Peptides against a protein of PDB entry 8HF1. Designs and how they scored, part 93

Target 1, 320 residues: chain A of PDB entry 8HF1
Amino acid sequence: NVMLYATKPTEVMVSFPHQEQVLTVTRLISAEIEKFYVSLDLMNIGVQPIRRSKSLQCLRDPSKKSFVKQLFNDFLYQMKEYGIYAASIAIISLIVEFDIKRRQAETLSVKLMHRTALTLCEKIRHLLVQKLQDMTYDDDDDNVNTEEVIMNFSTPKVQRFLMSLKVSFADKDPKDICCLVFVERRYTCKCIYGLLLNYIQSTPELRNVLTPQFMVGRNNISPDFESVLERKWQKSAIQQFRDGNANLMICSSVLEEGIDVQACNHVFILDPVKTFNMYVQSKGRARTTEAKFVLFTADKEREKTIQQIYQYRKAHNDIA

## One batch from the design tools (peptide; made by RFdiffusion4, then SolubleMPNN)

Design b2_p16_5_s3 (from b2_p16_5 with E7D H10V F11Y D16E)
Fold by OpenDDE base, seed 3:
Structure b2_p16_5_s3 (fold): chain B 320 residues (1-320), chain A 16 residues (1-16)
Amino acid sequence: as target 1 above (320 residues)
Amino acid sequence: PYPRVSDEVVYEEIPE
């Protein structure tokens, strides 16, 4: 009877100050999106076919308008939770998506709707980039990707996360690192991946230490809507992480689908743990000796976070 | 810019 001593990870918390101050540029961008929603509601794009998705939870209203609003709401969440620098990366993903939808549009009214959304995204991109450049002496776009600009235009949560990576992994052997970063939303994986690439490149102590990758779970929306390219990317990303060609993997709720990932020494939970399943699945990946399970919490929510972890520990022990 | 956090990262262990 080999007692598989499941090594329990050390559960640790990193506190960050709550962001109360809203920057003028974020208010301006939010107001421009609200004005756009008023104009979008007045657009006649014709009757769109309602595809009944069988899975009850994400009623993605198949209306082309609801999809446009979802992407901008997701962007507003990125800007609020991760900051202006992360938003400058996130807006590029919206530009790419709306350009694809514009080219695929069957009607002139739908083409015009996606064109108007693109024009707004380009305006938002210029406002964000201009704000990042306010701290640089040179107007060159490449100068906005410094450690200083990234830190100054990231939320306190993201600053603590980046500093936690620097302190944990500076000048370590890449082979000794197996790190998972969990985020709540699918689009956050790509945004945080782009931010980490720029941060690692600007941080000498991490440049040859961390090789990030990202993985987005299968949409519970039929595998027919996942591009063949996205499925190939996901398989390649997992394989690179298994082969040690990547040592930091950014994941959303992907582990619910039973993706087999090796034992990790660090698991970072960048967003609040909202479900017992997310807690058990993410913690269950921290299996090495001295593995750390790291939670990020606002100072004002510290006690609430501790109580939630105690409830999840109790529930886990009652099932085991 | 956002408020800068301190350069110290404290890992607070969640007690049993």
Scores: peptide ipSAE 0.539, ipTM 0.953, DockQ to the pose 0.814
Fold by OpenDDE base, seed 5:
Parts: C-alpha cells; sequence; structure tokens
Structure b2_p16_5_s3 (fold): chain B 320 residues (1-320), chain A 16 residues (1-16)
C-alpha cells in the first residue's frame, strides 16, 4: 500500500519561463502536416477489415486514417512541449511505425497512404536536422548532439529538467541514485530517453553517473496489441533498474497498472500532474530517506500548481 | 533557438 510509508518526500518545484515564441520551422512543419491531413481526407483507402473481437471494436484500427493523424498529432505535441531537438528524435519513431504499416499493408491504397505519411516524416526530419545544423559549422550529423545544441533547441521546460539532472547528479556515485522521471504520454518516454542518452554522452560529469532506461505502460487498449518486442523491452528495462544496471527510469502512467519498482530517492514529474492518482502513485515511489519529489511548472502557472498540490495533500490526508 | 534559461536551478520547497 503506497499510502502507508512513514517517510514523506520533500516536495520541490522548479519553475520555467513560458514559451511564447513559435519558431518559423515549427510553423512550417505544422502547416505541412495540416496540408497532409487535407490530402489524407481525400484518399480512398477502401473498407478496412473489421476485427471481430469485442475488445478490439473499441480499438482504433492502426491502419486507419485516424491512427495516422494521431501519430502526427502526438508528434506536434512533442515538438511544442519539448522542442525541435526532441522532435528530431520523435520523428524517427513515426518513420519506423509508418514503414512497418506500409510493409504490413494488405491493399495498395493503404500502402500508398503509409508511404505518403513516411515521405512527409522524412521531409520533417530533414527540416529538423537542417535547423539543428544551423548552429554547427560541420555538416556532420554527429555534431548536432552537443550539450549546446540540445539546450538551444529544447523548450525552457526541458532545459530546466536537464539542468536539474546536472545539478542533482554531477559527479555522484551511480549507486546512490535511484531516479524516476514521469511523463504524461507513452511516446514521450522513448523521445526523452533518446534525448537523455545524447545529453549524458555530451555531459562529462554525467557520462559514468546516469544510466537511463525507459518503460512504456501496458497498452490500456489491449495486451494483444503490445508487440512481443515492447513487452520484452519493458521486462528487460524494469529488471535492469531493479538490478541497479540502470539508475534512471523514464515512465508514463505505468504506476496505474501496478508495476512494482523499488523505492527511489528522486522522482521527477516532467509534465503537469493532472490527477490525484498520478500524484499519490508517483509521490509514493519517493520513499528513501531524504527523497525528493520534483515538479516542473511554468512561472505563470506557479500559484495554480501550488494550490493543486495543497488540494492533493488534503485529499491524501483525508484518505489516510 | 529557444530562449535560454539561466544556468541557475532553484529548487523551491513547497511549504506544508
Amino acid sequence: as target 1 above (320 residues)
Amino acid sequence: PYPRVSDEVVYEEIPE
């Protein structure tokens, strides 16, 4: 029972400036996706085979136009919330997914739809990479993974998060670190994982200190749609974190599914806490002596965040 | 590039 632990973590907040400025490249990419949606709506993909499982009837068929739009909308969210650098990693996941769907396509029309989506993703990738290279004199793709490029092409939220990791963990013993990073969306886990790998590799004081992993919660949709590879990855990642071979775990709503991880000394909440359950479950993982529960908030939402935490504390005390 | 935040990270404790 997460509520019965006597040690309350220290709840701390890190503020970041609100991002008002929209970059020209971000506007261009958004406009290209909107143009693609118009073209996608005009595509005739035919009648999709109705999967007869009652549990699957509520499932969005991954071959449908709505699933393609969902992936691009999820990408647009990542680009907005985490920035251009994170978007350059996120777009690779879309490329992989659309290539798989293109190969699995039973009809020429569905194959063409996924091919068109893939071509757009490749164009977006080039626009993002070109923008990252604008700060590098060398055309070498490896030069875009510097600490400076990562920081300059990340949102203020992500910049504060990375700096918080650097300040908290620079030159520490890896064994003294047990860190969770919570994000709202499943696709963000892999994106932030890729970003952290590059950031840690570019930051000497973190290279031998932080070993990240990520886990995606089970698909609330159906365990039958989880790839065998994703399930194997999750089991391996959790085991590495339990064994101390990884000391930072990125996760989403995984805690709602009862995935048991060890007591942690740091819990970072990268995205806003939207539910009391998320608050209790995530905070309940910060159980070591001197454990920290770290929230990120925009400066303009600071007071609202504090009031929300007070409401959650009150509600937690009324149940305890 | 995005606006650069200050190099200082302030952990503000949320009062009880």
Scores: peptide ipSAE 0.542, ipTM 0.954, DockQ to the pose 0.801
Fold by OpenDDE base, seed 4:
Structure b2_p16_5_s3 (fold): chain B 320 residues (1-320), chain A 16 residues (1-16)
Amino acid sequence: as target 1 above (320 residues)
Amino acid sequence: PYPRVSDEVVYEEIPE
């Protein structure tokens, strides 16, 4: 029973200023995606042959258009919540997925749909990279991966998160670190992983201290659509974290896989805690002596966040 | 660019 014997971690909150200003580039990108949705709705992709073996996704998305919209909606969420720098990494994942789907297309119409989506992703990538380069005055893509560029093109939430990592782990022994980072969405795991790799490489105090990995929960839609490569990556990432070869794990759900991860000394909740189950399970991983459970909140939502934590504490004590 | 937050990270303990 995981809940009963955990040392209570210190629950701490990090506040960040609410971001009201929408950058012009993010408005342009959002408008291009909305124009694409109008064009996508007009596309006749025909009736796709129902292959019995791929039944569940084909039954849920007979037009294959909803999956395309889901990927762009997840991208828009990442751009809003994490910023332009994170979006420049997130768009690469869409490019890879749409190129795979284009190559796997059984019909010319579906192939053209994924090609149109891919063309939009390349346009978005160009707009994002161009905006990151505005600070460097250099056309070299490597110059956009500096600590300064990452910080200036990340949301206040992500800036506070990165600073919290730097303050918490600067010049520490890697063996003394066992850190979990919880995010809401599966695609965010890979995006934040890529951001952390670049940030750690650009931050001397962290370069030999933090070794990140990511774990994506099983796709609830169909385990058959998880590539053999993704499943191999999951097993390898978890094993590296268990063996201490990785000391920071980014995850969207610990529950879906029944994977017992080791007791951690730091648990960061990067996205809002939406459920009691998420609270209990994420907090329940912070079990070492002096373990920290770190929440991020906008200043405007600070009081609401505190009240939500009190409700979860009460509910947890009523079950214990 | 986004507004830069202060370099000071304040960990506010959530009281009991």
Scores: peptide ipSAE 0.542, ipTM 0.953, DockQ to the pose 0.808
Fold by OpenDDE base, seed 2:
Structure b2_p16_5_s3 (fold): chain B 320 residues (1-320), chain A 16 residues (1-16)
Amino acid sequence: as target 1 above (320 residues)
Amino acid sequence: PYPRVSDEVVYEEIPE
């Protein structure tokens, strides 16, 4: 048995300045969401009948309020970690979700709750878009998707990530690229996907070079709750990446062991590596001879990140 | 706008 010595990827780190400055618009949005939570807690939506499907271990929040708060909390996280531009994309996903839930509402009170959430999302979208337009001379909505606007309204982490993609893949053959981008949260996959689509379209050197796709990890929630549409989309996204029709895949750290993706030449870890399993699984996808494993770290956390990687390397060598 | 990072991307190799 020739143990194919899996060529160890080159592990590299990209540092970015830590953001302490909270923009006025992000403070306003956060305050509007907190005000909405107070209003939401006062809403009487009644006790929703627990549809006892026997397989539903996940307690459907009988109030559906926890899910509304979760979506806004995930939005606040994305706005903080990735910036205003990413938040302008993320808010559209909330608008779509709340509109679907408003239409599917079984009661007038639940319908009103989702309508109120939707109205808040529309207000947030307006505040974000207005802030993106402050740098555009022309009121044309199409001008907010320039490389300059994306970079100016992205966090230093996202700026370094986008620049790393540009430097790594400018004018390369699309066939020579097999890139994974790992993010911590499920909703970040779609947000970063939308950001990358706009960035690639606005960047001539990456246009026709990078074709992004995203994969939402299967929640350990029973396959009964995954929409048939979401499962079909995941299957299609994986197939496009396998067929080479997509050469960059954004995935959450919740890639269960079962997603057989091809060997990649680039693995980007956009969010901090929090677990040994995430380290091994993500690094284990960078298997080509010149594979790179790229970590993003705040300057203040550089030493801590290096020490964590040394601990994970040691632990991996003790098991191998 | 956020603070603009330098246009130079430094890949620091993590030593063995």
Scores: peptide ipSAE 0.537, ipTM 0.954, DockQ to the pose 0.819

Design b2_p16_5_s4 (from b2_p16_5 with H10K F11Y E13P)
Fold by OpenDDE base, seed 2:
Structure b2_p16_5_s4 (fold): chain B 320 residues (1-320), chain A 16 residues (1-16)
Amino acid sequence: as target 1 above (320 residues)
Amino acid sequence: PYPRVSEEVKYEPIPD
């Protein structure tokens, strides 16, 4: 067995200033969500019939309230970690999900719960869009997708990430680019995808260079719960990336070992590497001769990040 | 707006 000496990627770190400042709008949104949770806990939605599919080990939350709270908690995380601009995209995904669930509601009480959640999302969207428009002279909704607005309303982490993409890929041949972007959470993939679409469109040096796609990791939840639509979309996204029709793939850390993606020349780790498996799997995709493995870290966590990488390198060398 | 980071992106090699 010729151990193909996988060329070790160049491991690099990009530091960003830690963000302590909470914007007034983010505090208002968080307070509105907390008020909604109090109201949600008081809602009597009745006992939902446990659809006993024999294969469903996952107890569908009989109240469906935990799922509503999960979506808002994931939104709050995205707003905190990626900023107001990313949150304006993330809230649209909640609006779509709650509108689908409102239409699919089997009871009036569940329908009302999802309607109340939807009304809150519309209020949050308005607060976010209004804040994005505060820097635009013209009330035209189309002006919120400029490079300047994206940068001004993104966290220092996201600003460094976007600048790193611009510096790395400006005016390059799209065929020479095979980029992976790893994020921690499933919902972040779609949010960062929408942000990248708008950023690439607003950045002339990237407009014909980067074609992003995203992949939502399979939840270890039984394949019976994955919508046929999600599975078709994942298959199409992977195929576009394999065919070179997409050259940047955003994926969650839950890449099951079975997703055969091509060897990449760039791997960006947007969120902290929390596990040895994530380190090995993500680094193991950077296999070209000039491959870069790029970590983003807060300045205050720089030393901790370096020590974690040394531990993972040691552990990897002890197994290899 | 968030604090603007410097336009200079420094790739710091992680030492061996």
Scores: peptide ipSAE 0.561, ipTM 0.957, DockQ to the pose 0.804
Fold by OpenDDE base, seed 1:
Structure b2_p16_5_s4 (fold): chain B 320 residues (1-320), chain A 16 residues (1-16)
Amino acid sequence: as target 1 above (320 residues)
Amino acid sequence: PYPRVSEEVKYEPIPD
């Protein structure tokens, strides 16, 4: 049993206050998306020709409406879980996706649907940027990327995460850092990556210390729609992390894909650990003698999180 | 803005 001699990482918890306060802008954005869903359901986009393309996605969403709703639902999740600043980055990804889909539209009705979605994204972007600018003196987009703006427009979870990075890595040798950050959702990787880039640039103690990358799992739904660009990015990001050119990797369920990542000294679990496999796989990457496995939990869920970790530890010891 | 969390980061060990 080779598992018996694996140095168990120190499991630690970082608590954050539960965010009960719903900002007016987030309510407005949510209401605009809900209004858009009503309009989207009323749109007659015709029967899409079932392209015999082996992509399961065309079979699952013949109307392409479900994909539009999925992207906005993922955005709403990111805005709720990570905050307005993260949402301002996340909305750009939706804009890019809807513009691609608009250009690829085979019918005028589908093109119009994606145009309407894009128009909503631009409205959302404006509302988010305007809210970030409320703390800036100048309308310069660069001024919204300050540590203060990032922190003030991030959820308590994200604030605590960023502070944890600062405390853990300030003024350290970048070579001594091998950090994984696990998130639940694929699109969160890009969002948190963009947030971290801006935070690191605004934080002198981290600017020459942390070099982030992100890794996104393969889209099992449509491997054919994985842009050659996304696959190239993923390969490059993994290689940079292996070569030590990047020392922080943001991951979703990528470890389930058998991607060999080096032994890390820090593993941050930004989102709740929902599965035993996620627990074992993520914890199993913290293999150095001083490795830390850091969980983020809301204060109200602290006890539940501890009990869940005890169950996972027990289950892991029964298999080991 | 969201409520600002305290700057103090506590790594609470999860007991064995």
Scores: peptide ipSAE 0.562, ipTM 0.956, DockQ to the pose 0.801
Fold by OpenDDE base, seed 4:
Structure b2_p16_5_s4 (fold): chain B 320 residues (1-320), chain A 16 residues (1-16)
Amino acid sequence: as target 1 above (320 residues)
Amino acid sequence: PYPRVSEEVKYEPIPD
């Protein structure tokens, strides 16, 4: 039970300008994914044998096409919400997943479907990397991981988030930091983790200060699809955060695992707070005397965000 | 590139 009676954190908002301008490369990538969906719908993958033991996912996606579309939809969301740089990291996760699915394919038709998805991911990766290189005038992939490239190819939200980390933690003692970063989607945890590793490495004031980890909530669709490796990673990441070997944890849900994480001094909410339960639980982790609960909002949504927080505060006081 | 935001980070207190 997150005891609701802990020291109230200071609730603060960071505003960012609304991003209306869509880059040409993001439009091209979106159009290539839509063309792929048309092609995917025309693919005859046949009736897949119902293996009784893998029952729940096979029952939910008999065509295995919905899972492919879900991964690309999650990628499109990350590209929109976090930008081109984050998308260049996100696409690698799709490449790895489609290569695993291609190798595990029981039929030639399913193998070909995952191969076609993988070929599209490689094309998207090339378009993203080429766009990151447009600023460096160099073909060296290491030059795309600079603070300047990260900032120039991140959305205003992500820029404000990174600046907030720099201002909050520059030259601090790592032991005095206990930070949570909440994101909405499980795939965003790994994407933002990769972005933070590169940003911290490129930012001298943070390089020996922040040690990030990520935790992905249990896949409610199939605990059997959580690789033994993913479950080992989760346990290791949580233990490192408990032991103080990691001082920043990126998570999509604290609830799903019943995992009690330590009292934190900073809680960042990178994505909109969509539920009262998310508000209470994320805020309930900011329990130190000077704890900060930081929300990110677009300038256009600032008033709506404030009103939503007032509603959640009222609802919390009515239960307390 | 995306528009660069100001380097100034303002933590705006959410009023009571």
Scores: peptide ipSAE 0.562, ipTM 0.956, DockQ to the pose 0.809
Fold by OpenDDE base, seed 5:
Structure b2_p16_5_s4 (fold): chain B 320 residues (1-320), chain A 16 residues (1-16)
Amino acid sequence: as target 1 above (320 residues)
Amino acid sequence: PYPRVSEEVKYEPIPD
């Protein structure tokens, strides 16, 4: 029972300025995706084979147009919420997914749909990488992974998050760190993981201090759609975190599925806490002495965030 | 580039 023996973690908030400015490249990419949706709606992909499993009837067929749109909508969300640098990593996951779906396509029409989506992802990747290179004099792809480029092409939220990691963990013993980072969306775990790898590698005081891993929650989509590779990777990542071979774990709604991880001394909530269950489950992982539960909020949403936490505290006390 | 935030990170305690 997560509730019974938790030392009350120190709940803290980190504010960040609201991002009002939309970059020209972000507008261009959004417009290219909207044009692609119009073209996608006109594509005849034929009748998809009905997978007869009753559990699968409610499942979005991953070969359908709706799944393609979901991946691009998740990408657009990541680009908006985390910035251009995070988007350059996120687009690679779409490229990999659409290439797999293109190879698995049973029909020429479905194969063409995934090929067209892949071509758009490659164009988006080029636009993102070119924009990262605008600050580097060297055409070398390795030069885009500097602390400066990461910070300049990350949203204020991500900048505050990275700075919070630097301030919290600079020059510390890796053994004294047990950190969870919660994000809302499954695909954000891998995106933020890739961003953190590059940031840690570019930040000397975090090198050999932070060893990140990620875990993706089991899809509420049938365990039948989880690749054997994803399940193996999740088990390995959780085991590395349990064994202390990783000291920072990025996760999404994983806690709803009862994945047991050790007591942590830091819990970061990168995205807004949308549910009481997410609040209780994530806070319930901050169980060590002097554990911190860190929330990120836009300055304009500060008061609303505080009021929401008070409502969650009240609700938690009423059931305890 | 995005607007750069200040280098100061403040952890604001959420009052009880």
Scores: peptide ipSAE 0.562, ipTM 0.956, DockQ to the pose 0.792

